# Designs tried in a protein design run: peptides against a protein of PDB entry 2FGR. Part 233

Target 1, 331 residues: chain A of PDB entry 2FGR
Amino acid sequence: SSVTLFGIVDTNVAYVNKDAAGDSRYGLGTSGASTSRLGLRGTEDLGGGLKAGFWLEGEIFGDDGNASGFNFKRRSTVSLSGNFGEVRLGRDLVPTSQKLTSYDLFSATGIGPFMGFRNWAAGQGADDNGIRANNLISYYTPNFGGFNAGFGYAFDEKQTIGTADSVGRYIGGYVAYDNGPLSASLGLAQQKTAVGGLATDRDEITLGASYNFGVAKLSGLLQQTKFKRDIGGDIKTNSYMLGASAPVGGVGEVKLQYALYDQKAIDSKAHQITLGYVHNLSKRTALYGNLAFLKNKDASTLGLQAKGVYAGGVQAGESQTGVQVGIRHAF

## One batch from the design tools (peptide; made by RFdiffusion4, then SolubleMPNN)

Design b2_p24_6_s3 (from b2_p24_6, 12 letters changed)
Fold by OpenDDE base, seed 4:
Structure b2_p24_6_s3 (fold): chain B 331 residues (1-331), chain A 24 residues (1-24)
Amino acid sequence: as target 1 above (331 residues)
Amino acid sequence: MTIENPPREVFQELYEEALKYALS
């Protein structure tokens, strides 16, 4: 058996030029290049190609030392794995997000990530962004000549909000082809939630692809998220992402990513463009900088996610500029 | 799981919109 303690401490100085009041915010933020985390994981060989595993991981907030506490909400799984693949029990990334966020060149964190995995409809469920789930059973296939898949189901356990009685139920999965420089995936998911105390289905479909040319990598996402409400009509968002990354001088990486969020319910678009640079001082320590622009049109109020500084929205139709400069250290 | 809009229709919509933006 093995047990590994691991983590990342990522802390930055961040600035956004506008908050909901139109004022600038700045200070010390977290998780600009990678989500800060502390975790324990291990495996036990059970013989015959079967292994047991555990994974416990929580987010670290270096700016305040986790003043609000520490938990294992990032992942808390026990697993069995073998030639059949892997079965996981416990809170984790849902299969769709685990696979499809991998195409995000900004690692689903900081001010530059694809923000399509979002609670677009003021859903009242805790995980209405479609990223993680409680009470989750997941299965991941091996890679068979490039083909692989993942499936998940989360029990609602009769959780209720208002008249909604299946809150937190998730069903979803992906199919993928990962071979050499090419990756492509299709994900489908449905999550039960509540909006205004009424049962609502969060349907999600995502297509992702990337290709590594060696000198550069291209990545893209196409996503539709639909909150299906009994009253008030559907809240649909079409999200698009295109990104490129390239190594710089053997020690650095530059990233450029564009995303468009077409919020159909309010007939409003938001445009996000982010330039990032990571400079590796070692295998474990990096300096980084991110520069992001978010342009809201019409009724759109999206804000960049400068965690620890400001992650709220802006006034309708306002643009926001964000900067992060920080240190990432892995152990 | 009920998928009201089949993936083909969704991606057709997304493709058409993407094309519109690319050509605009």
Scores: peptide ipSAE 0.238, ipTM 0.803, DockQ to the pose 0.012
Fold by OpenDDE base, seed 5:
Structure b2_p24_6_s3 (fold): chain B 331 residues (1-331), chain A 24 residues (1-24)
Amino acid sequence: as target 1 above (331 residues)
Amino acid sequence: MTIENPPREVFQELYEEALKYALS
């Protein structure tokens, strides 16, 4: 039995030119290239190809030393794995997000990521962004000639908000084909939540694909999220992403990603474009820079996620520019 | 799980909207 301590400390200087009041924000932020984290993991060989595992991982906020505390909300799982695949019990990425966010060239981190996995409707559930779930059971298949899948179910444990029952229930999964340079996946998920104290279903469908040409990688996402409300109508968002990355000089990587968020309920679009560069100083240490532009149209109020500095929205129809320059260190 | 629209219809909508955007 082995226990591994691991982590990432990613801290940056960040700037956004506009907050909700129209003022600039700047300071020391976190998690610009990778989410800062501290974790423990281990495995036990049980024989016969069966292994037990545990994984405990929490986010680190280097800018304030985790002033709000430390937890294992990133992942807190126990697992069994073998030729059958892997079963996980505990809070984790839901299977849909685990797979489909892999097509985000910014890995759902910093000011450049695909923001489709979002609470688009002021859902009152804890994880209405569709990324993680409490009380989760997950199963991941092995890879069968490229084909693989993941499934998950999270118990609501009779959680209620207002008149909404079953809050926090998740059911979802993906099917994928991963073979050589090609990856493609289809994900479906539903979460039970509440909006304004009323029962709401968060339905999500996502298609992702990537191809590694060696000299460059292309990646794309198509997603629809729908918060189905009994009263007030559905809140639907169609999100699109296209990105490219390429190695630079053997020690660097450049990334360019565009996303469109068509927010149907407010008939408003937002456009995001991000240029990122990572420079590896070593296998464990990198410098990075991100430059992102977010153009909100009409009633859209989306903001770039400069964690630790400003991650809120902007005024309707306003554009935002963000910059992050930082250090990532893995251990 | 219940999704209101079949995947094909949803993706058709997404495709059409993407096409509309690309052609606009």
Scores: peptide ipSAE 0.007, ipTM 0.397, DockQ to the pose 0.012
Fold by OpenDDE base, seed 2:
Structure b2_p24_6_s3 (fold): chain B 331 residues (1-331), chain A 24 residues (1-24)
Amino acid sequence: as target 1 above (331 residues)
Amino acid sequence: MTIENPPREVFQELYEEALKYALS
């Protein structure tokens, strides 16, 4: 068996021009280009092509030294893998988010990422953003001539909130085609949660695709999230993303990404555009900068996610500009 | 890059049908 210690420390100086009160926020933030993390992983060869694995990973908050503590909430899995693929037991990215966030050119991190994987409805479940789940069993197929899939189920373990009695249950999966420069996938998921103490289903469908032209990469996402409530009507959001990235001089990467969030329940849209640049000083160390603009229309109150500085909303109909400049170091 | 008029209706129908089929 082997054990590997790994991690990323990503810390930035960040600024947003508006918070919920209309005031600017600035300071030292975390995870602008990659999520800061500390992890342990290992593999044991069991023979016959079968391997056992473990993965323990937690988020690092470099700005405050993990003042709220450290845990393995990013991933805490044991797995078996082989020619059949991989089975994972434990908290992890749910299969839908694991696959479909891969089309986000900002890797679901910082102020520039696609924000469709969100708790759009004040869901009371811990993971109502559809990104991770507790008590998760996942299965990932091998790649068969490009075709691959992943499936997951998370037990609710009779968790209750108000009158909701299946909170935290997840079922979902994706099918994908990954071959050469082309990637495309379709994901479906449902989570049981609660809104206002009442049982609510969070349904999600996501289509993603990317193509690498060598000189540039194009990527896109189409997503619908629907919180189906018994009272008050459904909360539906249609999210769209289109992005492009290109290598720069062999030492950097520039990224441009646009997203639209059509929030049907409040008949309001938000537009996000982000320009990012990563400058590689080495294979493990990079400087980066992100410039993001978020325009809320009408009743929309979305905010950029400047983790460690400000990740809340803004006043309805307000625009927000965000900047991150930082260092990413991997070990 | 911007999307001025995304084909929301087409995709919405597709999504709803897909969800009904898969989850209902």
Scores: peptide ipSAE 0.029, ipTM 0.521, DockQ to the pose 0.014
Fold by OpenDDE base, seed 1:
Structure b2_p24_6_s3 (fold): chain B 331 residues (1-331), chain A 24 residues (1-24)
Amino acid sequence: as target 1 above (331 residues)
Amino acid sequence: MTIENPPREVFQELYEEALKYALS
């Protein structure tokens, strides 16, 4: 049996040239290279190849010392694992996001990540970005010959918003092939939510793949999200991502990632391109820099997620430039 | 789970749109 305390403190100086008013924002931000976190995890060997586990993890906001509080919203699971795989009970990444975000070269954080896992429709559910769920049961298979899968179901517990029932229900999963340099996955998910107090289904289909050539890694995502509404029509977004990373001099990594978000309901596209560099000072400490450009077209109002500085939108059709320079320390 | 469009159709759409964009 073991219990491990672990964490990451990632803090940066960040700048964006435009907020919703067209003004620049700058200051101290968090989680530019990795999400800052504090966690506890452990396992107990139950014999016969069976293990019990727990995982408690919350986000750290180093800029204000978690002034709004600390919780274990990132993950709060108990599990059983063995030759059959792993069953988890509790709030966690839903299986689809857990697997498919792994193709994001910017680790689903900072100003550079793939932003497809998003609440595209002003959904009123707490997790309408499709990333995590409360009341979740998950199952993950072992890897057998490269093939693996994960499945999850989250109970709605009869939560209602407006006239919508079953809010918070999630069902989804992925199938994947992970073997050597190749990874490929297909994920499907549906969440029940509400938009404008009316029942809405958030459907998500995602294909991801990556290949490590040794000298460089290529990664890609294709995603469709659809908020299906009975009234007002569906809100559909097609998202595309292509990225490359390469080690630099044995101490660093450079990343370049492009994403396109085709927001069908407003017939508007947004283009994101991010250049990132991580310099390892040690196994546990790194310096990093991110430079991101977000070009909104037409009615698109997307903003870069400079957490702790500015994560809101911009005016329709405006472009935004963001910079993060920071320190990441893992313990 | 009820997905309105099967994955094949979705990815066909995505492919065609991506191709159109790339070639435009």
Scores: peptide ipSAE 0.298, ipTM 0.835, DockQ to the pose 0.012

Design b2_p24_6_s4 (from b2_p24_6, 14 letters changed)
Fold by OpenDDE base, seed 5:
Structure b2_p24_6_s4 (fold): chain B 331 residues (1-331), chain A 24 residues (1-24)
Amino acid sequence: as target 1 above (331 residues)
Amino acid sequence: MTIENPPREFIQALYEEARKYALS
């Protein structure tokens, strides 16, 4: 039996030119290239190809020393794995997000990531962004000639909000083909939640694909999220992403990613474009810089996620520019 | 334990929106 302590400390200086009041924000932020984290994990060989595992991981906020506390909300799982694949019990990335966020060249981190996995409707559930779930059981298949899949179910445990029951229930999964330079996936998920105290289903479908040409990688996402409300109509967002990355000089990586968020309920679009660069000083330490532009149209109020500095929205129809320059250290 | 909305409708919606975007 082994226990491994691991983590990442990623801290940056960040700037956004507009907040909700139209003022600039700047300071020390976190998690610009990778989410800062502290974790413990281990495995036990049970024989016969069966292994037990545990994984405990929490986010680190280096700018304030975790002033709000530390928890294992990133992942807190026990698992069994073997030739059959892996079963996980506990809070984790839901299978859909685990697989489909892999096509985000910014890895759902910093000011440049695909923001489609979002609570688009002021859902009152704890994880209405579709990223993680409590009380989750997940199963991941092995890779069978490229084909693989993941499935998950989260118990609601009779959680209610207003008149909404079954809040927090998740069911979802993906099918994928991963073979050599090609990856492609389809994910489907439904979460039970509440909006305004009323029962709402968060339905999500995501298509992802990437191809590694060696000299560069292309990646794309197509996603629809739909908060289905019994009263007030559905809140639908179509999100699109296209990105490219390439190694630079053997020690660096450049990334360019564009995303479009078509927010149907408000008939408004937002455009995001991000240029990122990572410079590896070692296998464990990197410098990075991100430059992001977010153009909101009409009633759109999206903001770049400069965690630790400003991650809120902007005024309707306003554009936002963000910059992050930081250090990532893994241990 | 099922997704209530048929996947086909979502897929169709995605394709329709993507098509609109590509043609705009």
Scores: peptide ipSAE 0.000, ipTM 0.324, DockQ to the pose 0.012
Fold by OpenDDE base, seed 4:
Structure b2_p24_6_s4 (fold): chain B 331 residues (1-331), chain A 24 residues (1-24)
Amino acid sequence: as target 1 above (331 residues)
Amino acid sequence: MTIENPPREFIQALYEEARKYALS
C-alpha cells in the first residue's frame, strides 16, 4: 500500500483596520490563500475495480506552531470506491459544502471568501456553519456525461443541547453538471442544532455556477440559510456572490469577488469586495496578496476572517478593510 | 512525500525521521 504525506503551510502578514472596539489589528496570520494543513492519505487496490482509502487531515497554524494541538478535524475518513463511485465514513466536508464552496474563487479561506456558510443564528452546534459534520456517511456518484451528485447523512447519536435532542444530525446533497468549461450545482441540506437551548433546524439551499472562458473564469453563488426556531421566528440570510479570475503572464492569477449578505432577521445587509493576486514562484510555492473591503449596513456586524490576527465582528454599521500578504508552500 | 511501505514500516520511518530531527 502507498501512503502519501502532504500539506500546505500558508502564513501571512495581515492587517484589519477595525475590531469590535474600533481598533486596528495586525500581525502574523495563517491560511490566507489556502488553508494550512497536514495530511496523510492512501489507497489500497482490493481487486475487481474496488479500492479502499483513508484520509486524515488537520489544520496547521504556523503562527503559533499549533499551540492548541493538532487534530484531524478537517477530514478523517475511510472509504470504498469503484465504478459505483465513492462511499466515505468519517468526519468530512458535508457534500453540499464540498461541492458548493468550489465556486468560491478564494477557496473558502482568508479575508476574501464567500462567507455564506456561516452560523447566522448563534447556533450551539459545533458545525452550525454547514461546512463539516461528525459521524458522517457520504456517497459521491461518478460523473455520467457531466451529471454527478453527492449525498450525506450524519448521525446525531442522541446528542443533546438543552431540550434539543438531535443536535448534529445532517441530511443533504447536491446535483451537478460538470462538463468542460461549465459547472453548475444545486445543493440542499438540513442540520439539527439548538439556539438558546431549543431545537432549531438549519435549512440551506445553494445554487452555484461557473464558466471558464480560458482567458477568464466567472463564478457565482446564490444561497439561502434559514434557522427555523420554535420561538422567536426564523433567522434567514440570503447570500449572493459573483467573482472573476484570470491568469496573468503565465505565472500569476488575479481574482475579484463580490458578495452580498442580506440578513433578514435584522433587516441589514453587508457588502464584501475582495481583490486577490497569487504569484507562483514555482509549482509548489507562491506569494499572494489580498485586499478586502466589508461594508456593514444598519445592524450588521460582520468581520473579515483574518485567521491568526482577527476574525471577530465589528461594531454595527461599521466598515472594515483587510490586507493579507503571505507565502503559500505546498508539499 | 510518498512512502510505499506497510503501515508498520511507515510508522518506523516516521520514528526514525523524528529521531534524526531531535539529534540535529
Scores: peptide ipSAE 0.006, ipTM 0.353, DockQ to the pose 0.211
Fold by OpenDDE base, seed 2:
Structure b2_p24_6_s4 (fold): chain B 331 residues (1-331), chain A 24 residues (1-24)
Amino acid sequence: as target 1 above (331 residues)
Amino acid sequence: MTIENPPREFIQALYEEARKYALS
């Protein structure tokens, strides 16, 4: 058996020009290029091609030294793997988010990422953004000629909020084709949650694709999220993303990504555009900068996610500009 | 596997799929 200690410390100086009160926010933030983390993982060869594994990973907040504590909420799994693929038990990325966020050129981190994986409806479940789940069982197939899939189920364990009695239950999966420069996948998921104390289904469908041309990579996402409520009607959001990245001089990468969030329940759109640059000082250390612009229309109040500085919304119809400049170090 | 499957059917499907690949 083996045990590996690993992590990332990513800290930045961040600025957003508007918060919910219309005031600017600035300071030291975290996780601008990659989520800061500390983890332990290991593998045991059980023979016959079977392996056991564990993975414990928690988020690090370098700006305050984890003032709110440390936990393993990023991932806490035990697994078996082999020719059949991998089965995981424990809190993890749900299969849909694990696969479909891979098309986000900003890796679901910082002020530039695709924000479609979101709690669009004030869902009262802990993971109503559709990213992770407690009590999760996941299965991932091997890659067979490019084709692969993942499936997951999370137990609700009779969790209740108000009159909702299955909060936290997740069922979902994806199918994908990954071969050479091409990647494409379709994901479907449903989570049980509550809104206003009433049972609500969070349905999600996501299509992703990317192609690496060598000189540049193109990536796209199409997503619909629907919170199905018994009272008040459905809360539906259609999210679109298109991005491009290119290597720069063998030491850097430039990224440009656009996203549109069509929030049907409030008949309002938000537009996001982000320019990012990563400069590799080494294989483990990089400097980075992100410039993001978010335009809310009408009743939209979305905000950029400058973690550690400001991640809240803005006033309806307001635009927000964000900047992050930081250092990422992996160990 | 369909997201509409009951939990028991979902788990069963996972088992069957895993078994299929293990035997291939």
Scores: peptide ipSAE 0.000, ipTM 0.285, DockQ to the pose 0.024
Fold by OpenDDE base, seed 1:
Structure b2_p24_6_s4 (fold): chain B 331 residues (1-331), chain A 24 residues (1-24)
Amino acid sequence: as target 1 above (331 residues)
Amino acid sequence: MTIENPPREFIQALYEEARKYALS
């Protein structure tokens, strides 16, 4: 048996040239290269190849010392694992996000990540970005000759919003092939939520793939998110991502990633391009810099997620430039 | 069918990926 305390403290100086009023914002931000976190993890060997596990993890906000509190909303699971794979009970990444975000070269955080996993429709559910779920049961297979899968179901517990019932129910999963330099995955999910107090299904399909050429890695995502409303029509977004990364001088990594968000309901596109660099000072400490450009067209109002500085939208059709320079320390 | 990553390696891989890909 073991218990491990672990974490990441990632803090940066961040700048965005435009907020919702067209003004610049700058200051100390968090989680630019990796989400800052504090966690506890442990396992118990039960014999016969069976293990029990727990995982408790919460986000750290280094800029204000978690002034709004600390919780284990990132993950709070108990599990059994063995030759059959792993079963988890508790709040966690849903299987689709857990697998498909792995193709994001910017680690699903900061100003550079793929932003497809988003609440595109002002959904009223707490997790309408499709990333995590409460009351979740998950199962993950071992890797069988490259093939692997994950499945999850979250109970709604009869939660209602307005006239919508079953809010918070999740069902989804992925199938994947991971072998050597190649990874490819297909994920499907449906989440019950509400928009404007009316029942809405958040349907998501995501295809991801990556290939490591040794000298460089290529990664891509294709995603469709659809908030299916009984009244008012569907809110559909098609998101695309293509990225490349390469090691630099044995101590660094450079990343370039492009994403397109085609927001069908408002017939508007947003383009995101991010250049990132990580410089490893040690195995546990790195310096990093991100430079991101977000170009909104027409009615699009997307903003870069400079957590701790500014993560709101911009005026319709406006472009935004963001910079993060920071330190990441893992323990 | 051969299991290429046994449970211990699977868990380790998940842990490493979780550290790398920290979703908000």
Scores: peptide ipSAE 0.000, ipTM 0.254, DockQ to the pose 0.043

